# Peptides against a protein of PDB entry 2V3S: the designs that were tried, part 24

Target 1, 95 residues: chain A of PDB entry 2V3S
Amino acid sequence: PISLVLRLRNSKKELNDIRFEFTPGRDTAEGVSQELISAGLVDGRDLVIVAANLQKIVEEPQSNRSVTFKLASGVEGSDIPDDGKLIGFAQLSIS

## One batch from the design tools (peptide; aimed at target 1 I18 F20 F22 L36)

Design b2_p21_6 (made by RFdiffusion4)
Pose (drawn by RFdiffusion4):
Structure b2_p21_6 (pose): chain A 95 residues (1-95), chain P 21 residues (1-21)
Amino acid sequence: as target 1 above (95 residues)
Amino acid sequence: SLLDGEDFKRAATAFEEKRSS
C-alpha cells in the first residue's frame, strides 16, 4: 500500500491535505478518483486529470514523490489559476 | 462540486478512515 496525500483548496478556498491509502493490485486510479468525487472532495469535472495524475504517482512512487496538476474545474472560476498557491491546481504526494 | 466548509473537512476524515481500513 501507498500512503498518499491530495492537497487542494476546499469550497471556502482553505488549503487541506486529504490522506488516503492506495493498494496496487486492488485499487485503480479511476476507481479511487471516483471515490474522491462521490465523497464531495473533488469536483466531477476533474475525474480525468485526477485519475491521470493518480496513475502517474502510483506506478512509480519511488520516482514521483509529488505531482501538481491543473483542475478542469478551476479553468475560469473567478480566481485566476495559480500553481504556486494551489488555486485551480491540486497536488498529489507520497506521505 | 465540492462540499461546503466543515462538511468538506468531515468528509475528508471519513474518507481517510475508509481508505486506511

Design b2_p21_6_s1 (made by RFdiffusion4, then SolubleMPNN; from b2_p21_6, 10 letters changed)
Fold by OpenDDE base, seed 2:
Structure b2_p21_6_s1 (fold): chain B 95 residues (1-95), chain A 21 residues (1-21)
Amino acid sequence: as target 1 above (95 residues)
Amino acid sequence: SLLEGEAFEAAAAAFSARSSA
């Protein structure tokens, strides 16, 4: 399995690391993304972008060691998006 | 719905349990 970390801010803007494994052939990017949403960890509006980037990193984990992406849930907020601070952005990385 | 604070942290920790032993 692939060991991953999803780093993102919660509703109180607190940065958190979510550790999980992804098993190719058993897990799907869409399925795991839905689980994250169901757990209250990811905004439902971010399903597409999280799934797309999760798919990207698990397809070539040796080449894509880290991916940072813009969240749909962050574009309409008052905070200015910033990939370095993960404001309106999240990051997936190989642990 | 989205969780926050300690509830979020607890959910994040629990999510790790989905990983293989």
Scores: peptide ipSAE 0.651, ipTM 0.916, DockQ to the pose 0.747
OpenDDE base, seeds 1, 3, 4, 5: peptide ipSAE 0.647, 0.644, 0.645, 0.645; ipTM 0.918, 0.915, 0.916, 0.915

Design b2_p21_6_s2 (made by RFdiffusion4, then SolubleMPNN; from b2_p21_6, 11 letters changed)
Fold by OpenDDE base, seed 5:
Structure b2_p21_6_s2 (fold): chain B 95 residues (1-95), chain A 21 residues (1-21)
Amino acid sequence: as target 1 above (95 residues)
Amino acid sequence: SLLEGDAFVAAAEAFSARSSA
């Protein structure tokens, strides 16, 4: 399996790492993303963007070691998005 | 996946507790 880390800020704006595994041929990007949402770790509005970037990283894990992407849930927030600080952005990486 | 026995480590590490506001 591929060991992954999703780094993003929680509701208290604290930066957290969420670790999980992905097994190609068994897991799907959308399925795992849905589980992250069900666990309250990802906003439901971010299903599409998380799944798309998860798919990108797992299809070529040796080349795509890290991806940072803009969250749909962050656009309407009061804070100005900042990819360097992961404000309105999240990061997926191979652990 | 959780359904297939994979474990999620929710907020396993908090690198920052400061507000971004």
Scores: peptide ipSAE 0.044, ipTM 0.652, DockQ to the pose 0.064
OpenDDE base, seeds 1, 2, 3, 4: peptide ipSAE 0.042, 0.042, 0.043, 0.041; ipTM 0.652, 0.666, 0.655, 0.655

Design b2_p21_6_s3 (made by RFdiffusion4, then SolubleMPNN; from b2_p21_6, 12 letters changed)
Fold by OpenDDE base, seed 4:
Structure b2_p21_6_s3 (fold): chain B 95 residues (1-95), chain A 21 residues (1-21)
Amino acid sequence: as target 1 above (95 residues)
Amino acid sequence: MLLEGDAFDAAAEAFSARSSA
């Protein structure tokens, strides 16, 4: 399996690392993303973007060691999006 | 399969980043 870390800010704007595994052929990007949402770790509005970027990283884990992407849930927020600070952005990394 | 989550520790972890939309 591929060991991954999802880094994103919670409702308190605290940065958290969520560790999980992805097994090609068994797991799907959308399925795992849905599990993250069901666990309350990802906003449901971010299903598409999380799944898309999860798919990218698991397709080429050796080349895509870390992908940072804009969250749909962050667009309507008051804070200015900033990928360096992961404000309105999340990051998927190979553990 | 989900494993665990914890608060980010900047002193313990460092990651590169490749931005995408």
Scores: peptide ipSAE 0.036, ipTM 0.580, DockQ to the pose 0.056
OpenDDE base, seeds 1, 2, 3, 5: peptide ipSAE 0.031, 0.032, 0.032, 0.034; ipTM 0.618, 0.602, 0.620, 0.632

Design b2_p21_6_s4 (made by RFdiffusion4, then SolubleMPNN; from b2_p21_6, 10 letters changed)
Fold by OpenDDE base, seed 1:
Structure b2_p21_6_s4 (fold): chain B 95 residues (1-95), chain A 21 residues (1-21)
Amino acid sequence: as target 1 above (95 residues)
Amino acid sequence: SLLEGEAFDAAAEAFSARSSA
C-alpha cells in the first residue's frame, strides 16, 4: 500500500495531517475521497478535486511526491487563498 | 484505506495529527 498524508486546515483553521493508506487495485480515488468526506475531514464540495489529485499521486508515487491543489470550498471563504499557507488549498504527499 | 469500514471515525481521529507548521 501507498502511505499518504493529506494536509489541510480543519474547521478551526488549524493545519492537520491526515495519514492513510491507498492500495492500488483495491481502493479508488473516488472511494477514498468519499471516506474522507464521510469522516468529516474533507468538505463535500471538494470531492472532485481531492479525487483527481489523489489519483494523480497514486499513479506515480515515486515521481509525484507531493501535490498541492485549490479547494472548491475555499473559494467563497473570507480568507484570501494561499497555497503556501494552505488557505483554500490542500496538500497530498507520500509519507 | 485505513478509513474504510465501521471504524472510519475512530481512524479519522487516530490518524490525524496537528501540524507545527
Scores: peptide ipSAE 0.041, ipTM 0.661, DockQ to the pose 0.122
OpenDDE base, seeds 2, 3, 4, 5: peptide ipSAE 0.040, 0.038, 0.036, 0.040; ipTM 0.650, 0.646, 0.611, 0.654

Design b2_p21_7 (made by RFdiffusion4)
Pose (drawn by RFdiffusion4):
Structure b2_p21_7 (pose): chain A 95 residues (1-95), chain P 21 residues (1-21)
Amino acid sequence: as target 1 above (95 residues)
Amino acid sequence: PSTRVVTDPKSGRQFTVEKVS
């Protein structure tokens, strides 16, 4: 199992670290991304980009300690995207 | 920092949400 953190801003624009485990051979990037969405933790528009970056970090957790990516939900949503401030972006990292 | 648990309604998976100070 891999101990992972999804860092992104909530609806109030507060930064949060979301802690979860991923078990290779049991879990899939798509499945876990759907779980994040059904839990209301990730916007449904972000399924593809979150799944892609989850797959990237879980295939080589030794190489990819952190991945920062754009949110499809944040492309035009009142605040300009800013990766430094995790506005319109999110980050997956190894715990 | 404050924390809470979010449970997935379909799988029962739980996520720990920790507010960043």

Design b2_p21_7_s1 (made by RFdiffusion4, then SolubleMPNN; from b2_p21_7, 8 letters changed)
Fold by OpenDDE base, seed 2:
Structure b2_p21_7_s1 (fold): chain B 95 residues (1-95), chain A 21 residues (1-21)
Amino acid sequence: as target 1 above (95 residues)
Amino acid sequence: PESEVVTNPVSGRQFEVVKVE
């Protein structure tokens, strides 16, 4: 399996690493993204963008070691989005 | 705690949440 880390801020604006595994052929980007949402770890509005980037990283994990992407949930937030500070952004990387 | 594990009760998938800052 592929060991992944999803780094993003929670509702308290605390930066967290979410570590999980992805097994190609068994798991789907859409499915795992839905699990992240069900677990309360990802905002439901971010399903599409998380799934898209998860798919990107798992299809070529050795080439796509890290991807940073803008969250839909961050656009309407009070804080100005910042990819460097991962405000309104999340980062997915290979562990 | 240092980390927290969230487990999907259906799939059994585990998410380890580690506070960075």
Scores: peptide ipSAE 0.807, ipTM 0.952, DockQ to the pose 0.745
OpenDDE base, seeds 1, 3, 4, 5: peptide ipSAE 0.807, 0.806, 0.806, 0.806; ipTM 0.952, 0.952, 0.952, 0.952

Design b2_p21_7_s2 (made by RFdiffusion4, then SolubleMPNN; from b2_p21_7, 10 letters changed)
Fold by OpenDDE base, seed 2:
Structure b2_p21_7_s2 (fold): chain B 95 residues (1-95), chain A 21 residues (1-21)
Amino acid sequence: as target 1 above (95 residues)
Amino acid sequence: ASSETVTNPVSGRKFEVVKVE
């Protein structure tokens, strides 16, 4: 399996790493993204963008070691989105 | 840093949550 880290801020704006595995051929990007949402770790509004970037990183993990993407849930937030601070952004990376 | 493991009761998938900052 592929060992992944999803780095993003929680509801308290604390930055967390979420470590999980992805097995190509068994898991799907959308399925795992839905599990992240069901676990309360990802906002439901971010299903599409998380799934898209999870798919990107797992299809070519050697080329896409890290991807940073804008969250839909962060667009209308009080803080200005910032990819460097991961405000309104999340990052997926290969462990 | 504190850590917590969340397990999906249906799929069995584990998510380890580690506070960074």
Scores: peptide ipSAE 0.802, ipTM 0.947, DockQ to the pose 0.811
OpenDDE base, seeds 1, 3, 4, 5: peptide ipSAE 0.802, 0.802, 0.802, 0.802; ipTM 0.946, 0.946, 0.946, 0.947

Design b2_p21_7_s3 (made by RFdiffusion4, then SolubleMPNN; from b2_p21_7, 10 letters changed)
Fold by OpenDDE base, seed 5:
Structure b2_p21_7_s3 (fold): chain B 95 residues (1-95), chain A 21 residues (1-21)
Amino acid sequence: as target 1 above (95 residues)
Amino acid sequence: SSSELVTDPVSGKVFEVVKVE
């Protein structure tokens, strides 16, 4: 399996690393993204973008060691999106 | 940093949540 880390801020704006495994052939990017949402770890509005980037990283994990992407849930937030601080952004990386 | 396991109630998928900052 591929060991992944999703780094993003929770509702308290605390930065967390969410560690999980992705098993090619069993898991799908869409499915795991839905699991992240149903587990309360990702905002439902971010399904599409999380799934897209999860797909990107798992399809070529040797080349795509890290991907940073803008969250839909962060666009209308009070804080200005900042990819460096992961405000309104999240990062997926290979553990 | 704090760490906890979170389980998806639907699939049972386990996620480890580690506080970074």
Scores: peptide ipSAE 0.806, ipTM 0.953, DockQ to the pose 0.931
OpenDDE base, seeds 1, 2, 3, 4: peptide ipSAE 0.806, 0.806, 0.806, 0.806; ipTM 0.952, 0.952, 0.951, 0.952

Design b2_p21_7_s4 (made by RFdiffusion4, then SolubleMPNN; from b2_p21_7, 10 letters changed)
Fold by OpenDDE base, seed 2:
Structure b2_p21_7_s4 (fold): chain B 95 residues (1-95), chain A 21 residues (1-21)
Amino acid sequence: as target 1 above (95 residues)
Amino acid sequence: ASSSLVTDPVSGKVFEVVKVE
């Protein structure tokens, strides 16, 4: 299995690392993204972008060690999006 | 830093949540 970390801010704007495993051939990017949402860890509006980037990193984990992407849930937020501070952005990386 | 386990109530998949800042 691939050990992954999803770094993003919660509803209190606190930055957290969410650690989980992904098993190619058993798990799907869409499925794990839905699990993140149903677990209350990811906003449902971010399903598409999380799934797309999760797919990207698990396809070539040796080449794609980290991917940072803009969240749909962050677009309407009061804070200005910032990829460096992960405001309105999230980061997936290989553990 | 604090760490906690979160389980998807549907699939049972476990996630470890670690506070960074």
Scores: peptide ipSAE 0.802, ipTM 0.950, DockQ to the pose 0.928
OpenDDE base, seeds 1, 3, 4, 5: peptide ipSAE 0.802, 0.802, 0.802, 0.802; ipTM 0.950, 0.950, 0.951, 0.951

Design b2_p21_8 (made by RFdiffusion4)
Pose (drawn by RFdiffusion4):
Structure b2_p21_8 (pose): chain A 95 residues (1-95), chain P 21 residues (1-21)
Amino acid sequence: as target 1 above (95 residues)
Amino acid sequence: TATAEAEAAEALARERARRAA
């Protein structure tokens, strides 16, 4: 199992670290991304980008310690995207 | 912040338990 953290801002624009485990061979990037969406933790528009970056970090957790990516939900949403401030972006990392 | 992060983790755990059931 891999101990992972999804870091992104909540609806109040507060930064939060969401901790979860991923078990290779049991879990899939798509499945876990759907879980994040169904839990209301990730916007549904972000399924593809979150799944792609989850796959990237879980296939080589030794190489990819952190991945930062754009949110499809944040492309035009009142605040300009800013990767430094994790506005319109999120980050997956190994714990 | 720590409370919100714990609540987020619990929400994901509940969703996973629902899908497993």

Design b2_p21_8_s1 (made by RFdiffusion4, then SolubleMPNN; from b2_p21_8, 12 letters changed)
Fold by OpenDDE base, seed 3:
Structure b2_p21_8_s1 (fold): chain B 95 residues (1-95), chain A 21 residues (1-21)
Amino acid sequence: as target 1 above (95 residues)
Amino acid sequence: SAAESAAMEAKLAAVRAARAA
């Protein structure tokens, strides 16, 4: 399995690291993304972007060690999106 | 924080386990 870390801010705007495994052939990017949403860790509006980037990192983990992406849910917030601070952005990386 | 991250990881694990059951 591929060991991954999802780094993102919670509802209190605090950065957290969520570790999980992805098993190719058993897990799917969309399925795991839906689980993240069901767990209340990701906004439902971010399904598409999370799934797309999760797919990107698991299809070529040797080349895509880390991916940072803009959240749809972050655009409406009071804070200006910033990829460096992960404001309105999240990051997936190989553990 | 480490504690909050662990709690979030546990929530995900619980969801995944329930789906597999």
Scores: peptide ipSAE 0.756, ipTM 0.944, DockQ to the pose 0.963
OpenDDE base, seeds 1, 2, 4, 5: peptide ipSAE 0.756, 0.755, 0.755, 0.755; ipTM 0.944, 0.944, 0.944, 0.944

Design b2_p21_8_s2 (made by RFdiffusion4, then SolubleMPNN; from b2_p21_8, 12 letters changed)
Fold by OpenDDE base, seed 5:
Structure b2_p21_8_s2 (fold): chain B 95 residues (1-95), chain A 21 residues (1-21)
Amino acid sequence: as target 1 above (95 residues)
Amino acid sequence: SKAESEEMEKKLAEVRARRAA
């Protein structure tokens, strides 16, 4: 399995790292993204972007060691999106 | 934080476990 870390800010705007495994052939980017949403870790509005980037990283984990992407849920927030600070952005990386 | 991260990981694991069942 691929060991991944999803780094994103919680409701208190604190950065957290969520470790999980992705098993190709068993897991799907869409499915795991839905699980993240179901667990309350990702906003439902971010399903598409999370799934797309999860797919990107798992299809070639040796090349795509880290992907940072803009959250739909962060666009209308009070803070200006910033990929460097992961404000309105999340990051997937290979553990 | 580490503690918060672990709680979040646990929540995800629980969801995944239920879905796999």
Scores: peptide ipSAE 0.738, ipTM 0.941, DockQ to the pose 0.951
OpenDDE base, seeds 1, 2, 3, 4: peptide ipSAE 0.737, 0.738, 0.738, 0.738; ipTM 0.941, 0.941, 0.941, 0.941

Design b2_p21_8_s3 (made by RFdiffusion4, then SolubleMPNN; from b2_p21_8, 15 letters changed)
Fold by OpenDDE base, seed 2:
Formats: structure tokens, sequence, C-alpha cells
Structure b2_p21_8_s3 (fold): chain B 95 residues (1-95), chain A 21 residues (1-21)
């Protein structure tokens, strides 16, 4: 399995590292993303972008060690998006 | 890996386990 970390801020703007495993052929990017949403760890509005980037990183985990992407949920927020601070952005990385 | 601020670790597997129990 591929050990991954999803780093993003929660509703209290606290930075969280969500650790999880992805097994190619068993797990799907969309499925795992839906689990993250169901667990309240990811905003439902971010399903598409999380799934897309999860798919990207698991396709070539040796080449894609880290991906940072803009969250749809962050666009309408009062805080200005900042990829460096992961404000309105999330990061997936290989653990 | 750059650490911007204090971070909290969570595991999705723990959530999965709780749901399956």
Amino acid sequence: as target 1 above (95 residues)
Amino acid sequence: REKVEEEMEKKLEEVRRKREA
C-alpha cells in the first residue's frame, strides 16, 4: 500500500495531517475521497479536486512525492488563499 | 517538509475501524 498524508486546515483553521493508506487495485481515488468527506476531514465541495490529485499522486508515487492544490471550499472564504500556509490549499504527500 | 505551525495527526484508518465495528 501507498502511505499518504493529506495536510489541510480544519474548520478551526488548525493544520491537520491526515494519514491513510491507498492500495492500488483495491482503493479508488474517488472512494477514498468520499471516505475523507464522510469522516468530516474534507469539505464535500472538494471531492473533485481531492480525488483528482489523489489519483495523480497514486499513479506515479515515485515521481509525484507531493502535490499542492487549491480547494474549492477555500475560494469563498474570508481568508486569502495561500499555498505556502495551506490557506485554501491542501497538500498530498507520500509518507 | 516545511512546518508552518503546530500540526495535529489523524489517521483515516482509525475512522474506518470505528465505522466497521
Scores: peptide ipSAE 0.072, ipTM 0.668, DockQ to the pose 0.192
OpenDDE base, seeds 1, 3, 4, 5: peptide ipSAE 0.067, 0.070, 0.047, 0.037; ipTM 0.669, 0.651, 0.631, 0.605

Design b2_p21_8_s4 (made by RFdiffusion4, then SolubleMPNN; from b2_p21_8, 14 letters changed)
Fold by OpenDDE base, seed 4:
Structure b2_p21_8_s4 (fold): chain B 95 residues (1-95), chain A 21 residues (1-21)
Amino acid sequence: as target 1 above (95 residues)
Amino acid sequence: MKEEEEEMERRLEEVRRRREA
């Protein structure tokens, strides 16, 4: 399996590293993304963007060691999005 | 920074199990 880390801020704006495994042929990007949402770790509005980037990293994990992407849930927030600080952005990486 | 390794693995496993049931 592929060992991954999802780094994003929680409701208190604190950075969290969420570690999980992805098994090609058993798991799907959308399925795992739904699990993250069901577990309360990802906002439901971010299903599409998380799934798209999870798919990107698992299809070429040797080349795509890290991907940073804009969250839909961060657009309506009070804070201005910033990819460097992961405000309104999340990062997936190979652990 | 908060590490959500073991807790996350447990929750994901539980969600997967519920979906399979």
Scores: peptide ipSAE 0.054, ipTM 0.663, DockQ to the pose 0.505
OpenDDE base, seeds 1, 2, 3, 5: peptide ipSAE 0.054, 0.053, 0.032, 0.044; ipTM 0.654, 0.665, 0.611, 0.640

## One batch from the design tools (peptide; aimed at target 1 V32)

Design b2_p22_1 (made by RFdiffusion4)
Pose (drawn by RFdiffusion4):
Structure b2_p22_1 (pose): chain A 95 residues (1-95), chain P 22 residues (1-22)
Amino acid sequence: as target 1 above (95 residues)
Amino acid sequence: EEPNEMKLVRNPDGSVHGESLS
């Protein structure tokens, strides 16, 4: 199992670290991304990008300690995207 | 800025939710 953190801003624009485990051979990037969406933790528009970056970090958790990526939900949503601030971006990292 | 702490919770019925941590 891999101990992972999804870092992104909530609806109030507050920064949160979401902790979860991923078990290779049992879990899939798509499945877990859908879990994040059904839990209301990730916007449904972000399924593809979150799944792609989850796959990246779980295939080589030794190489990829952190991945930062754009949110499809944040492309035009009142605040300009800013990866430094994690506005319109999110980050997956190894705990 | 400091992040808040949360976790993904998975239930035996297959449901999931976010839980804030103290």

Design b2_p22_1_s1 (made by RFdiffusion4, then SolubleMPNN; from b2_p22_1, 9 letters changed)
Fold by OpenDDE base, seed 5:
Structure b2_p22_1_s1 (fold): chain B 95 residues (1-95), chain A 22 residues (1-22)
Amino acid sequence: as target 1 above (95 residues)
Amino acid sequence: EKPGLMELVRHPDGSVEGRALE
């Protein structure tokens, strides 16, 4: 399986690295994204963007070692989105 | 800023949970 880390801020704005695995041919980007949501690790509003970027990284994990993307849940948040601080952004990377 | 460490845990029954790691 591909070992991944999703870095994003929790509801307390604390940065966390979420480790998870993705097995090509068994898992789907949307499926794993839904699991992350079900586990309370990702906001449900971010299903689409997480799935899209997860798909991107797993289709070419050797070349796409890291992707940073804007969260839908962060747009209307109290803090202005900032990709450098991962405020309203998340980052997926290969472990 | 050092991130906390979590993992997605998949249980045999199909349920999932987020687990904090020490």
Scores: peptide ipSAE 0.804, ipTM 0.957, DockQ to the pose 0.952
OpenDDE base, seeds 1, 2, 3, 4: peptide ipSAE 0.803, 0.804, 0.803, 0.803; ipTM 0.957, 0.957, 0.957, 0.957

Design b2_p22_1_s2 (made by RFdiffusion4, then SolubleMPNN; from b2_p22_1, 14 letters changed)
Fold by OpenDDE base, seed 1:
Structure b2_p22_1_s2 (fold): chain B 95 residues (1-95), chain A 22 residues (1-22)
Amino acid sequence: as target 1 above (95 residues)
Amino acid sequence: MTPKQYELKRYPDGSTELVELE
């Protein structure tokens, strides 16, 4: 399996690193993303963008070591999105 | 501040468990 880390801010705006595994041929990017949502780690509005970037990183994990992407849930927030601070952004990386 | 570390364990029956790591 591929070992990944999802770095994002929780509802208290605290940065968290969520380690999880992805098994090619058994898991799907959408399925794993839905599990992250069900666990309360990802906003349901971010299913599409998380799944798309998860798919990207698992396609070539040796080349795509890290991907940072904008969250749909962050657009309507009061804070200005900032990829450097991961405000309105999340990051997937190979652990 | 260092990010808090967690693991989302996924089991064959489809259940998940969030575990805080030290």
Scores: peptide ipSAE 0.687, ipTM 0.928, DockQ to the pose 0.676
OpenDDE base, seeds 2, 3, 4, 5: peptide ipSAE 0.683, 0.683, 0.687, 0.686; ipTM 0.927, 0.927, 0.928, 0.928

Design b2_p22_1_s3 (made by RFdiffusion4, then SolubleMPNN; from b2_p22_1, 9 letters changed)
Fold by OpenDDE base, seed 5:
Structure b2_p22_1_s3 (fold): chain B 95 residues (1-95), chain A 22 residues (1-22)
Amino acid sequence: as target 1 above (95 residues)
Amino acid sequence: EKPKLYELVRHPDGSVEGRALS
Protein backbone atom coordinates (compact mmCIF):
# COMPACT_ATOMS: atom_id res chain seq x y z
CA PRO B 1 0.00 0.00 0.00
CA ILE B 2 0.91 3.64 -0.42
CA SER B 3 1.57 5.41 2.87
CA LEU B 4 0.26 8.95 2.85
CA VAL B 5 0.10 11.92 5.17
CA LEU B 6 -2.59 14.55 5.03
CA ARG B 7 -1.55 17.72 6.81
CA LEU B 8 -4.23 20.21 7.74
CA ARG B 9 -5.52 22.31 10.59
CA ASN B 10 -8.34 21.22 12.87
CA SER B 11 -11.13 23.44 14.18
CA LYS B 12 -8.77 24.77 16.82
CA LYS B 13 -6.35 25.77 14.06
CA GLU B 14 -3.89 23.16 15.28
CA LEU B 15 -1.74 21.53 12.64
CA ASN B 16 -2.35 17.80 12.30
CA ASP B 17 -0.65 15.10 10.29
CA ILE B 18 -3.04 12.31 9.38
CA ARG B 19 -1.37 9.09 8.37
CA PHE B 20 -3.32 6.65 6.23
CA GLU B 21 -2.79 4.00 3.60
CA PHE B 22 -4.07 3.61 0.09
CA THR B 23 -4.00 0.35 -1.81
CA PRO B 24 -4.32 0.76 -5.57
CA GLY B 25 -6.88 -1.54 -7.09
CA ARG B 26 -8.68 -1.99 -3.79
CA ASP B 27 -9.20 1.51 -2.45
CA THR B 28 -10.71 4.43 -4.29
CA ALA B 29 -9.88 8.07 -3.73
CA GLU B 30 -13.47 8.87 -2.90
CA GLY B 31 -13.79 5.88 -0.60
CA VAL B 32 -10.74 6.72 1.46
CA SER B 33 -11.78 10.35 1.59
CA GLN B 34 -15.13 9.26 2.97
CA GLU B 35 -13.33 7.20 5.60
CA LEU B 36 -11.31 10.21 6.66
CA ILE B 37 -14.53 12.15 7.04
CA SER B 38 -16.26 9.33 8.91
CA ALA B 39 -13.33 9.21 11.31
CA GLY B 40 -13.75 12.91 12.01
CA LEU B 41 -10.38 13.75 10.52
CA VAL B 42 -11.62 15.71 7.52
CA ASP B 43 -14.53 18.12 7.14
CA GLY B 44 -17.36 16.68 5.09
CA ARG B 45 -17.39 19.74 2.88
CA ASP B 46 -13.93 18.80 1.67
CA LEU B 47 -14.86 15.42 0.21
CA VAL B 48 -14.60 16.48 -3.41
CA ILE B 49 -11.31 18.34 -3.19
CA VAL B 50 -9.62 15.73 -1.01
CA ALA B 51 -10.74 12.93 -3.30
CA ALA B 52 -9.57 14.77 -6.39
CA ASN B 53 -6.12 15.39 -4.99
CA LEU B 54 -5.83 11.93 -3.49
CA GLN B 55 -6.59 10.53 -6.93
CA LYS B 56 -3.90 12.73 -8.42
CA ILE B 57 -1.20 11.65 -6.01
CA VAL B 58 -1.95 7.92 -6.13
CA GLU B 59 -1.98 7.89 -9.92
CA GLU B 60 1.67 8.91 -10.02
CA PRO B 61 3.06 8.72 -6.49
CA GLN B 62 6.63 8.90 -7.71
CA SER B 63 6.03 12.12 -9.59
CA ASN B 64 3.47 13.68 -7.28
CA ARG B 65 5.22 13.43 -3.94
CA SER B 66 3.24 16.31 -2.50
CA VAL B 67 0.15 18.29 -3.45
CA THR B 68 -1.33 21.31 -1.71
CA PHE B 69 -4.93 22.29 -2.30
CA LYS B 70 -7.57 24.71 -1.13
CA LEU B 71 -10.23 23.41 1.24
CA ALA B 72 -13.87 24.24 0.81
CA SER B 73 -14.21 24.36 4.59
CA GLY B 74 -11.59 27.08 4.80
CA VAL B 75 -13.20 29.53 2.43
CA GLU B 76 -15.85 30.75 4.84
CA GLY B 77 -13.46 30.99 7.75
CA SER B 78 -12.31 34.22 9.29
CA ASP B 79 -8.69 33.58 8.46
CA ILE B 80 -7.33 34.46 5.05
CA PRO B 81 -6.39 31.32 3.14
CA ASP B 82 -2.65 30.76 2.98
CA ASP B 83 -1.07 27.74 1.35
CA GLY B 84 2.25 28.33 3.07
CA LYS B 85 0.73 28.25 6.53
CA LEU B 86 -1.90 25.71 5.51
CA ILE B 87 -4.71 28.04 6.47
CA GLY B 88 -7.67 26.98 4.41
CA PHE B 89 -5.36 24.58 2.62
CA ALA B 90 -4.28 21.00 3.10
CA GLN B 91 -1.18 19.17 1.98
CA LEU B 92 -1.15 15.56 0.89
CA SER B 93 2.19 13.81 0.61
CA ILE B 94 3.77 10.43 0.23
CA SER B 95 5.15 9.24 3.56
CA GLU A 1 5.12 24.50 14.69
CA LYS A 2 4.96 20.76 15.21
CA PRO A 3 1.93 18.86 13.95
CA LYS A 4 -0.01 16.42 16.08
CA LEU A 5 0.03 12.94 14.61
CA TYR A 6 -3.10 10.97 13.86
CA GLU A 7 -3.73 7.71 12.09
CA LEU A 8 -6.73 6.44 10.20
CA VAL A 9 -7.46 3.04 11.69
CA ARG A 10 -9.51 0.55 9.73
CA HIS A 11 -11.23 -2.10 11.82
CA PRO A 12 -12.16 -5.59 10.65
CA ASP A 13 -15.85 -4.75 10.83
CA GLY A 14 -15.33 -1.97 8.32
CA SER A 15 -15.55 0.86 10.79
CA VAL A 16 -12.87 3.51 10.94
CA GLU A 17 -11.48 5.76 13.62
CA GLY A 18 -8.98 8.52 13.96
CA ARG A 19 -6.35 7.65 16.53
CA ALA A 20 -4.02 10.16 18.11
CA LEU A 21 -0.44 8.96 18.08
CA SER A 22 1.15 11.93 19.82
Scores: peptide ipSAE 0.809, ipTM 0.960, DockQ to the pose 0.842
OpenDDE base, seeds 1, 2, 3, 4: peptide ipSAE 0.808, 0.809, 0.808, 0.809; ipTM 0.960, 0.960, 0.960, 0.960

Design b2_p22_1_s4 (made by RFdiffusion4, then SolubleMPNN; from b2_p22_1, 11 letters changed)
Fold by OpenDDE base, seed 2:
Structure b2_p22_1_s4 (fold): chain B 95 residues (1-95), chain A 22 residues (1-22)
Amino acid sequence: as target 1 above (95 residues)
Amino acid sequence: EKAKKYELVRHPDGSVEGRALE
């Protein structure tokens, strides 16, 4: 399986590193994303963007070691999105 | 800044949970 880490900020704006695995041919990007949401680790509004980027990284893990993307949950917030600080952004990387 | 570590745990029954890692 592919070992991944999803780094994002929780509701208290604390940085979290979420470890999870993805097995090509068994798991789907959307399925794992839904699991992350069900576990309370990802905001439900971010299903689409997380799944899209998870798909991107797992289809070519050799080339895509890390991807940073804007979260839907962060757009409407009071904080200005900042990819460097991962405010309104998340980073998905291969462990 | 130190990140809090979590793991997505998949249980045999299909349920999932987020587990804090020490």
Scores: peptide ipSAE 0.807, ipTM 0.960, DockQ to the pose 0.873
OpenDDE base, seeds 1, 3, 4, 5: peptide ipSAE 0.807, 0.806, 0.807, 0.807; ipTM 0.960, 0.960, 0.960, 0.960

Design b2_p22_2 (made by RFdiffusion4)
Pose (drawn by RFdiffusion4):
Structure b2_p22_2 (pose): chain A 95 residues (1-95), chain P 22 residues (1-22)
Amino acid sequence: as target 1 above (95 residues)
Amino acid sequence: SSSTHTVTSSAGREFTVTTYHS
């Protein structure tokens, strides 16, 4: 199992670290991304990008300690995207 | 300050969420 953290801003624009485990051979990037969405933690528009970056970090958790990516939900949404401030971006990391 | 809680998905997966408040 891999101990992972999804860091992104909530609806109030507050920064939060979401902790979860991923078990290779049991879980899939797509499945877990759907779980994040059904839990209301990730916008549904972000399924593809979150799944892609989850796959990246879980295939080589030794190489990829952190991945920062754009949110499809944040492309034009009142605040300009800013990766330094995790506005319109999110980050997956190894705990 | 910070707050922590648990969120459960439709399939029963649980996530621990720690929100950092300014």

Design b2_p22_2_s1 (made by RFdiffusion4, then SolubleMPNN; from b2_p22_2 with S1G H5Y S10A E14Q S22E)
Fold by OpenDDE base, seed 5:
Structure b2_p22_2_s1 (fold): chain B 95 residues (1-95), chain A 22 residues (1-22)
Amino acid sequence: as target 1 above (95 residues)
Amino acid sequence: GSSTYTVTSAAGRQFTVTTYHE
């Protein structure tokens, strides 16, 4: 399986590293993204963007070691999005 | 510092969460 880390800020705006495994051929990007949402770890509004980037990283994990992407949930937040600080952004990387 | 906990999905997948805090 592929060991992944999803880094994003929790409801207290603290950085979280969420580690999980992804098994190609068994898991799907959308399915795992839905699990993240159901577990309360990702905002439901971010299903599409998380799934898209999860798919990107798992399809070529040797090349796509890290991807950073804008969250839909962060656009309307009180803080100005900032990819460097992962405000309104998340980062997915190979562990 | 940091703290760590685990969350298990309905499908049985384990998520290990590390939170970084002051």
Scores: peptide ipSAE 0.840, ipTM 0.969, DockQ to the pose 0.812
OpenDDE base, seeds 1, 2, 3, 4: peptide ipSAE 0.839, 0.840, 0.839, 0.840; ipTM 0.969, 0.969, 0.969, 0.969

